# Peptides against a protein of PDB entry 3OIQ: the designs that were tried, part 164

Target 1, 212 residues: chain A of PDB entry 3OIQ
Amino acid sequence: KNRIFVSSSKDFEGYPSKAIVPVQFVALLTSIHLTETKCLLGFSNFERRGDQSQEDQYLIKLKFKDRGSERLARITISLLCQYFDIELPDLDSDSGASPTVILRDIHLERLCFSSCKALYVSKHGNYTLFLEDIKPLDLVSVISTISTKSTNSSKHSSSELISECDLNNSLVDIFNNLIEMNRDEKNRFKFVKLIHYDIELKKFVQDQQKVL

## One batch from the design tools (peptide; made by RFdiffusion4, then SolubleMPNN)

Design b1_p27_7_s3 (from b1_p27_7, 15 letters changed)
Fold by OpenDDE base, seed 2:
Structure b1_p27_7_s3 (fold): chain B 212 residues (1-212), chain A 27 residues (1-27)
Amino acid sequence: as target 1 above (212 residues)
Amino acid sequence: SEEKKREEEFEKKLEEEEKNEELVESE
């Protein structure tokens, strides 16, 4: 079955009540929830959903049923946090307790762009998104990709091509939503509060603000 | 607080996802 690119987490409201659908999306990492029994990643594109919270629009589950899947989940979290310079709380090495990581509102400090492959699995109208693959995206590369209207379709000969257009459109939409949030005095998100707020990001935001 | 409300909304989503998984695993 072809993988479906998802531009909105609202698309799932129209999905079959009983299905398995391979999906792909691009979003910002907003939360990490790792306990002894579960591992969840929250993502968002910050689409307006009335008075509801804009974080965790894509709640993605990592398989966490045995020691092998738990190890894979912990390695995945560690690698993502290393890539995005997310400080994990020091694991008190002396308590034989499994490391618990609960991070929320990650987007308030860091823009963690991620391309996710997941399985939509539904039964009786309820669904779960299971992580299949995650590719962290470098912010400089994201800015460059949006700024350069890249007409260069490099024919990558992989049978799972995301449309470069779908990726770029989603990245633009995310930045537009962040710009709107930054303009809203009631919204906690502000570009100037990002730890990695630099001259490049500042210039990019200023240039995008002229188009909106 | 708004922070407490967001925490409650997040915990509610986690509980909904746990119920959804139990329903999927029962097939």
Scores: peptide ipSAE 0.025, ipTM 0.660, DockQ to the pose 0.742
Fold by OpenDDE base, seed 4:
Structure b1_p27_7_s3 (fold): chain B 212 residues (1-212), chain A 27 residues (1-27)
Amino acid sequence: as target 1 above (212 residues)
Amino acid sequence: SEEKKREEEFEKKLEEEEKNEELVESE
């Protein structure tokens, strides 16, 4: 089955009540929930959904059923946090109690762009998204990609199953949503509060704000 | 507080997703 690119987590409302569908999306990491019994990653595109929370629009499960899957989940979390410079408690602590990690609102401090492959699994109208693969995206590369889209229709290779257009459109949509949140005085999100807020990000946001 | 409300909404969503997984895996 071909993998479906998902631009909105609302797309799942139209998905079959009994199906297995490989999906892919790009979103910001918003939460990490690692306990003794489960591992969840929250992602969001910050689409406006009325009065619903804009966080955790994609709730992705890591398999957490046996020691092998638990270990893989912990390694995945560790590697993601290392990549995004997210401070975690030591997961390898010699105290035989696995540390609980609950991080929320990650996007308020760090823009953690991630390309996720997941398996949509539904039964009786309920669904779960299982993580199959995750690729963290470098923010500088994201900014560069969005900025260069205006100037170079250069034929780069048709070999990724995602239209480069779909990925880039979703990245633009995320930034546009973040700009709207930044303009809202009631919204806690502010670009200037990001730990990695630099001159490049500042300039990019200022340039995007003129187009919106 | 608005923060406490969002925390309650998050915990509720986690519980809903746990129930959804159990229902998906029990067949």
Scores: peptide ipSAE 0.025, ipTM 0.658, DockQ to the pose 0.763; fails the geometry check
Fold by OpenDDE base, seed 5:
Structure b1_p27_7_s3 (fold): chain B 212 residues (1-212), chain A 27 residues (1-27)
Amino acid sequence: as target 1 above (212 residues)
Amino acid sequence: SEEKKREEEFEKKLEEEEKNEELVESE
């Protein structure tokens, strides 16, 4: 079956109450929940939803059923944290307890853009998103991709059925939402509070603010 | 088919993990 690109997690409200659908989206990593029994990743595009939280709009489960799947989940979290320079709490190795990691509001300190492949699985109107694949995106590459959209790059002949246009539109929408959050005095998100806030990101945000 | 086997494995996963969703909203 063809993988569906999802631009909003509201799209799932229109999905069948009993289905299995391969999906893909791009979003910011907002939370990590790794315990002894579960592994969850929260993502958001910060789409306005009235009075609903803009965090964790995509809650993604990792398979956590046996030592093999648990090890894969822990390695996945470690590699994501290494890629985004997320400090994991030093696991006091003195208790033979499995590492617990609970991180929230990651987007307040770091913009962790991620392209996710997942399975939408629903029964009786409830659904779960299971992680199939994750590709972390470099912020410089994201900024470059948005800035260069003035030229039809008809030259990535990768047979991936997902339009480069859909990815790029979602990246623009995320930045526009972050710009609106940054303008809101009540919103905790501020670009200047990001650990990686540099001259390039500053200039990009200033240029995007003139188009909005 | 291999697709049908994957569908059946994910259906079994959902039944095991739906019991854990009530716990995530309560923490």
Scores: peptide ipSAE 0.021, ipTM 0.525, DockQ to the pose 0.033
Fold by OpenDDE base, seed 1:
Order: sequence, then C-alpha cells, then structure tokens
Structure b1_p27_7_s3 (fold): chain B 212 residues (1-212), chain A 27 residues (1-27)
Amino acid sequence: as target 1 above (212 residues)
Amino acid sequence: SEEKKREEEFEKKLEEEEKNEELVESE
C-alpha cells in the first residue's frame, strides 16, 4: 500500500473505522510521555481548531509490550532528545525504577521539526497512530528549504515530487501558524523565548512576516 | 489554573489512546 501524506490531523476523522493505513506527516514535537507501561510522542502543526488546545494534535504511540520494544522506545527518545538538545533527567539513576519522562510544551523552548512515518490503526471508529520511523529535521535546513523553493517552479510530475512538495507546504504552514501565535498576546509561544533564537531565525521570521 | 486544565485534557487523551490500543490488540 502507498504511504499517504497527511497535512492535518483532522484528516483522520474521515478515515475508515476499521483499517491499517501507512501515513506520513511533518510536525513539531510538543510532548514526550515515557512511563513504565507506555511511550507516547505528541506532535502539532498548530493548525487552528477554534478554542481547542493546539498541542498534541498528533499523538503517536511507540510499541511498549516487551523488553525489546521498550528498549527501542527508550533509545528512540534518547536519540531525539540528543538531536534537539533536550535535557532528560539522568536515565541512569541507580534506583531500579524505570525512569519516567514527562515533557510538555517543548515547542515553547525549542522548534523540534520532525518527519514521522506511522501506521494508522482503527477499530470501531477509534484509531491509534503507531510510530514506524522518525526523522528529526534541522531548523537551519528547514529555513533554507523554505527560502530556496520560492524560485523553482519546474513542472515535473513524478510521485517523488509530490512528497517533497507536501513536506515543504506543511513546513510553510507550520511557520505561518507560529507567526500567528507569536502575534497573539494571549499565546504563550514567542520566538524570542526559544533557547536557539538567533539572528538567522529572527531575519527569517521578519521576512516571512512581510509576505503574510 | 489553565495549566491544570491542559494537564487534565492531556491525561484524558492518553486514556483514550490506551483504550483504542486494547481494542486493536483484542482481535
């Protein structure tokens, strides 16, 4: 089955009540929930949903059934946190309790762009998204990608070009949503509060604000 | 507080996802 690119987590409301569908999306990491029994990652594109929370629009489950899947989940979280410079509490505390990690509102401190592959699995109208693959995206690479594609409208129709176009459109939409949140005085998100806020990000945001 | 409401909404989403998984594993 071909993998479906998803631009909105609302698309899942129209998905079959009993299906297994491979999907792909790009979003910001917003939460990490690791306990003794479960592992979940929250993502958002910050699409406006009225008065509903814009965080954790994509709740993604990591398989956590056996020692092998638990180990894979813990390694996945460790590698993501290392890539995004997210401080985890020391997982090596000599107390024989599995370390619990609960992080929320990650996007308020760091823009953790991630390309996710997941399985949509539904029964009786309820669904779960299972993580298959995750690719962290570097912010400088995201900014450069958005800035350079404004010039190459070469009409070549191949299935590989659709996936790259969809990815870039979603990255632009995320930045536009963040710009709107930054303009809202009631919204906690502010670009100037990001730990990695630099002159390059400042310039990019200022240039995007002139096009909006 | 608004923070406590967001925490309650997050825990509710987690409970919904756990129930959805049990339904997927039972067939």
Scores: peptide ipSAE 0.024, ipTM 0.643, DockQ to the pose 0.708

Design b1_p27_7_s4 (from b1_p27_7, 16 letters changed)
Fold by OpenDDE base, seed 1:
Structure b1_p27_7_s4 (fold): chain B 212 residues (1-212), chain A 27 residues (1-27)
Amino acid sequence: as target 1 above (212 residues)
Amino acid sequence: DEEKKREEEFKKKLEEEEENEKKVEEP
């Protein structure tokens, strides 16, 4: 089965009540929930959903059923946090107690762009998203990709069923949503509060704000 | 109040996902 690109987590409302569907999306990491029994990652595109929280639009489960899957989940979290410069408690505690990690609102301090491959699994109208693969995206690379492609929508490079256009459109939509959140005085998100807020990000946001 | 509301919403989403997990067999 071909992997489906998902532009909105609302797309899952139209998905079959009993299915297994490989999906892919791009979103910002918003939360990490690691306990002794489960591992969840929250992601969001910050799509406006009325009065609902814009955080954790995609809840992605890491398999956590045996010591091997638990180890893989902990390694995945460690590598993501190292990549995004997120401070974690030492996951390697000699105390035999698996450290609990509960991080929320990650997007308020860091823009953690991630390309996720997941398995949509539904039964009886309920669904769970299982992580299959995650690729962290560098913010400078995201900015450069958006800035260069505003002019060149005309090369079909054959062979990946996920259009490079779908990825770019989702990245643009995320930035547009963040710009709207930054303009809203009631929204806690502000670009100037990001730890990595630099002159490059400032210029990019200012240039995108002129197009919106 | 708003922070407590968001914490309750986050907790509710985690509980809903845990309930969904019990209904969905891991592939």
Scores: peptide ipSAE 0.275, ipTM 0.821, DockQ to the pose 0.647
Fold by OpenDDE base, seed 4:
Structure b1_p27_7_s4 (fold): chain B 212 residues (1-212), chain A 27 residues (1-27)
Amino acid sequence: as target 1 above (212 residues)
Amino acid sequence: DEEKKREEEFKKKLEEEEENEKKVEEP
């Protein structure tokens, strides 16, 4: 099945009013909304959208129609939060109440890069993105991937390169947007406020800031 | 209050997604 790589959540404005389109994007996790009845993940590339919030540019629904899908959603959230060192409220409350998780502005504390596969589903001009697959990306691996592309202009084959180029271009665009946000005194995002802010990330940001 | 404004914007996005969900069938 041909999956479309999406560089911007604005691309969906041009999508068919009645379709099912498999899509893929990379973005930062910005929010988690898990309740008794729904599970939503917010993602953003932090593209400038005028006066609109730069958070939650991609709202992705996890299937939540039966106990099996609900369990899968909860496990998915748990595994993502474990991977990104996101503190969840104790899921093991003996109270029989399904744990509610409402996290916002995750990107202010942690850069949670994620490669998402979703289904764009539209009806009557409205759409919903349904999660098909999610791959959390390690920040060190993201930094290394961006840094190595600046040195390797050497030929390898034309079919795997398109998806890798699209991914890497989107990762660069996200970092550029974060650098702009970090430079804006009015923006709450600051690299130095990240819990995982280290010497490697500091150096990488300083080197990227010289190119912009 | 800019925090209250962002909370209202987030709430609005969730309401819009719930309204979209009612119009879209799960695949």
Scores: peptide ipSAE 0.270, ipTM 0.819, DockQ to the pose 0.616
Fold by OpenDDE base, seed 3:
Structure b1_p27_7_s4 (fold): chain B 212 residues (1-212), chain A 27 residues (1-27)
Amino acid sequence: as target 1 above (212 residues)
Amino acid sequence: DEEKKREEEFKKKLEEEEENEKKVEEP
């Protein structure tokens, strides 16, 4: 099945009013909304959208229609939080209530890069993005990928119909947007406030800032 | 003020997605 790489959540404005389109994008995890009845993941590339919030540009739904899909959603959230070292609020098992997780602004503390496969499903001009697959990306691997490709235009790896260029361009665009947010005194995002802010990330940001 | 605006925008996006869910069948 041909999967479309999406560079902007605005691309969906041009999509058919009745379709099922397999898509893929790369973005930062910005929110988690798990309740008794739904599971949503917010993602963003921090593209400038006028006066709108740059957070949750991609709202991705996890299937939540039966006990099997609910269990899969809860396991997916647990594994993502474990991978990104996101502290889940203690799911107080004593209340008999289904564990609720509402996290926002995740990008202010952690850069949670994720490659998402989703289904764009539209009906009557409305659409929903359903999660098919998620691959968390390691920040060191993201930094290395951006840094090495500025030097190697090697036109040879025919594996996966998604251009390795599209992934890199999206990762570069995200970092450029974060650098602009970091320079804005009104923006809450600051690289130095990230829990995982190290010498490698500092050096990478300083080197990218010289190109902008 | 800005934090309250962002909370209202987040709430609005969740309400829009919940409305979209009622209109779209899970594949």
Scores: peptide ipSAE 0.271, ipTM 0.821, DockQ to the pose 0.612
Fold by OpenDDE base, seed 2:
Structure b1_p27_7_s4 (fold): chain B 212 residues (1-212), chain A 27 residues (1-27)
Amino acid sequence: as target 1 above (212 residues)
Amino acid sequence: DEEKKREEEFKKKLEEEEENEKKVEEP
């Protein structure tokens, strides 16, 4: 079954009211919600939706039904946080309570680019996105990929042709949306407030701003 | 006020997703 690349979370409004569709998207991690009973990841491409929050446009559920799935969810969160240098609240509660992690507005401090594979599952017009796979993307690699017109990758063999064009277009769209948010005085997002704001990111943003 | 509004919007979105979970079977 071909996996569908999704450029907007609005695409799901046109999806069948009863379906199972393998999807893929690229977005920024915006929230983490891990409790004793649930694990949710919020992602956004910051597409303008009027006066609605631009955060959590993709709400992705991790399976959390048994000790095995719970363990996998906790390991997934730990590995993502380690990769993005996200400080988790100290797990050092001497109370044998499952660690609760509630993080929001992650994009205000860190650009956590992620390529997500999910299952769109709908019933009676409601849908849920279940995480199948997640690949964190390095920001330097993202900047390099956008800056280099990749006109040549003839050779990844076998079975998951995401259009390299769709990935690159989505990464460009995210940066364009972030540039617009950075220009808006009412928007809390500012590139200069990112913990990892360096000379490379500064130069890249300045060069992209000249094209917009 | 705006931070509290965004916290309420996030909470509402989590509650909507919880209600959707009761309606959608995991594959």
Scores: peptide ipSAE 0.273, ipTM 0.819, DockQ to the pose 0.600

Design b1_p27_8_s1
Fold by OpenDDE base, seed 2:
Structure b1_p27_8_s1 (fold): chain B 212 residues (1-212), chain A 27 residues (1-27)
Amino acid sequence: as target 1 above (212 residues)
Amino acid sequence: KEKKKKEEEKKKLEKRKKHEEELKKEF
């Protein structure tokens, strides 16, 4: 079965009430919830949904049912946080308690672009997205990819099941949504408040703002 | 016809939020 690229979490509203569908999307990491019993990752493309929170539009469940799946979930969180330079609360409680991590609004401090492969599993009209794979994307590489799309339709053979066009369109849509949020005085998101806000990101945002 | 479609979309969104909150409250 081919993996379906998902541009919006609204697409799941049209999905079958009883199915298993391999999906893929690109979004920003917005939340991490790791407890003793569960692990969830929240992602968003910041698609406008009225006056509602734009975080967690894609809620992704990691398997967390045995020591092997728990270890894999914890390693996944640690590697993502290391890649994005996300400070985890000091897990150095010398008490043998399972580390609890609750992070929200990650996008207010860091743009954590992620390509996610998941299983859409629905039953009785409810669905769950189970993580299959995650690839963190470097922001400089994202900016470069969007900036070069204006001149070259040709040459990178990535043997990955996504149209390079679908990935790049989703990245552009995310930036456009962030620009709209940055222009809204009521929105907490501001590019200048990002920890990694540099001259390159500033220039890129200024150039994209002229196109919108 | 439009009012009924908006109400079905609203009910679908409320069911999704309730399911998301249930997924978050199962923590």
Scores: peptide ipSAE 0.143, ipTM 0.668, DockQ to the pose 0.277
Fold by OpenDDE base, seed 3:
Structure b1_p27_8_s1 (fold): chain B 212 residues (1-212), chain A 27 residues (1-27)
Amino acid sequence: as target 1 above (212 residues)
Amino acid sequence: KEKKKKEEEKKKLEKRKKHEEELKKEF
């Protein structure tokens, strides 16, 4: 299936009012909303959108219609949180109510890079993004990928290159946006407040700041 | 022409904010 790479969630404003389009994007996980009836993931590339919150630019719905889809959603959340070392509130409430998980502003503590595959589904000019697949990306691997592509653009096939170039351009854009947010005194985002802030990330940010 | 475009972009943005808030209000 031809999947469209999406660099901006504004691209959806140009999409058909009645369509099903397979899409892919890379973004940071910003929120998790798991209730008894819904599961939503918020993602952002922190693209500047005037006076808007830069969080949750991509609201991704997990299917949550039956016990099987609910279980799959809960497993997906658990695996993502385990991968990113996100502490979930203890699921062991002895009340037979499904535990509610509401996490916001995840990007203030952890850079949770994620490659998402979704279905854009529109009806009557409104759309919903349904999660099809998610690949968490390791931050060290993201940093290495950005750092190494400054030196070696020679030789792979033109169709695989487009999706890999688009991915890397979007990763660079995310870091540039985070650097701008870090420089803004009004923005809550600061690299030094990340739980995983180390010498490697510090050096990488300092080197990227010289290019901007 | 430019003022009408900016007003239309603002209205699209407000509709999107409202939809995002409506998706979040059940949480």
Scores: peptide ipSAE 0.143, ipTM 0.669, DockQ to the pose 0.266
Fold by OpenDDE base, seed 5:
Structure b1_p27_8_s1 (fold): chain B 212 residues (1-212), chain A 27 residues (1-27)
Amino acid sequence: as target 1 above (212 residues)
Amino acid sequence: KEKKKKEEEKKKLEKRKKHEEELKKEF
């Protein structure tokens, strides 16, 4: 079955009430919720949805039903947080209490771009997205990829049937949404408050603001 | 016809919010 690229979490509104569909999207990590009983990742592309919170537009479940799946979820969270320089409490405490991690508003401090592969599973009109795979994206690589698309470079990388156009359109849409949030005085998001705010990101945002 | 479509969309949005809140209330 071909994997479907999803540009908006609204696309799931058109999906069957009883289906299993492999999907892929790109979004910013907005929340991590790890307890004794579950693991959830929140993602957003910050698509405007009226006066609603733009966080957690994609709520992704990790399997968390046995010690093996719990360990895999904890390792996945640890590796993501190591990649994005997110401070976690020690997940390895020899105290028989499973560490709880509740992080929200991650996008206010760090732009954690992630390419996610998930299973859309619906039953009785409700759905759940189960994580299949996650690839963290480097911000410098994201900026360079968006900036270089003004000139035809045929780079043959034969290995993934998702249009490089769909990924890059979604990355541009995310940045445009963040620029609009940054311009809104009522919005908590500001590029200058990001821990990794540098001259390169500043220049990129200024250049994108002239095209909008 | 348009008022009925907006009300069905509103009910679909409310069911999604309630399901998201239920997924968040297993906290």
Scores: peptide ipSAE 0.115, ipTM 0.649, DockQ to the pose 0.311
Fold by OpenDDE base, seed 4:
Structure b1_p27_8_s1 (fold): chain B 212 residues (1-212), chain A 27 residues (1-27)
Amino acid sequence: as target 1 above (212 residues)
Amino acid sequence: KEKKKKEEEKKKLEKRKKHEEELKKEF
């Protein structure tokens, strides 16, 4: 079955009530929920959804059923946090209690762009997204990709069934949504409050704000 | 027509919130 690119988590409202569909999306990491019994990742593209929170628009489950899957989930979280420079509480506490990690609003401090492959699994009209693969995206590379899209469709190498255009469109949409959030005085999100806020990101945001 | 659409959207929202809470509780 071909993997479907998902631009909006609203698309799942039209999905079959009993199906398994491989999907892919790009979004910002917004939350991590790791306990003794579960691992959840929250992602968002910050689409305006009326009175809904803009966080956790994609709730992704990691398999957490046995010691092997639990270990894989913990390693996945550790590697993501290392990549994004997210401080985790010491996962190696000599107390035989598995460390609990509950992080929220990650996007207020760090833009953690992630390309996610997931299985949409529905039963009785409810669905769960199970993580299959996650690729963290470098912010400089994301900025470069969006900036170059305006000037050259340089064909870089076909091997993903997903149009480079779909990824790049979603990245632009995320940044546009963040710019709108940054302009809203009621929104907690501000680019200047990001830990990694630099001259490059500042210039990029200023240039994108002139186009919007 | 517009009141019925808003009520259906509200009912979809409540179902989604409930499912999200269930996803946070049951696993």
Scores: peptide ipSAE 0.130, ipTM 0.659, DockQ to the pose 0.214

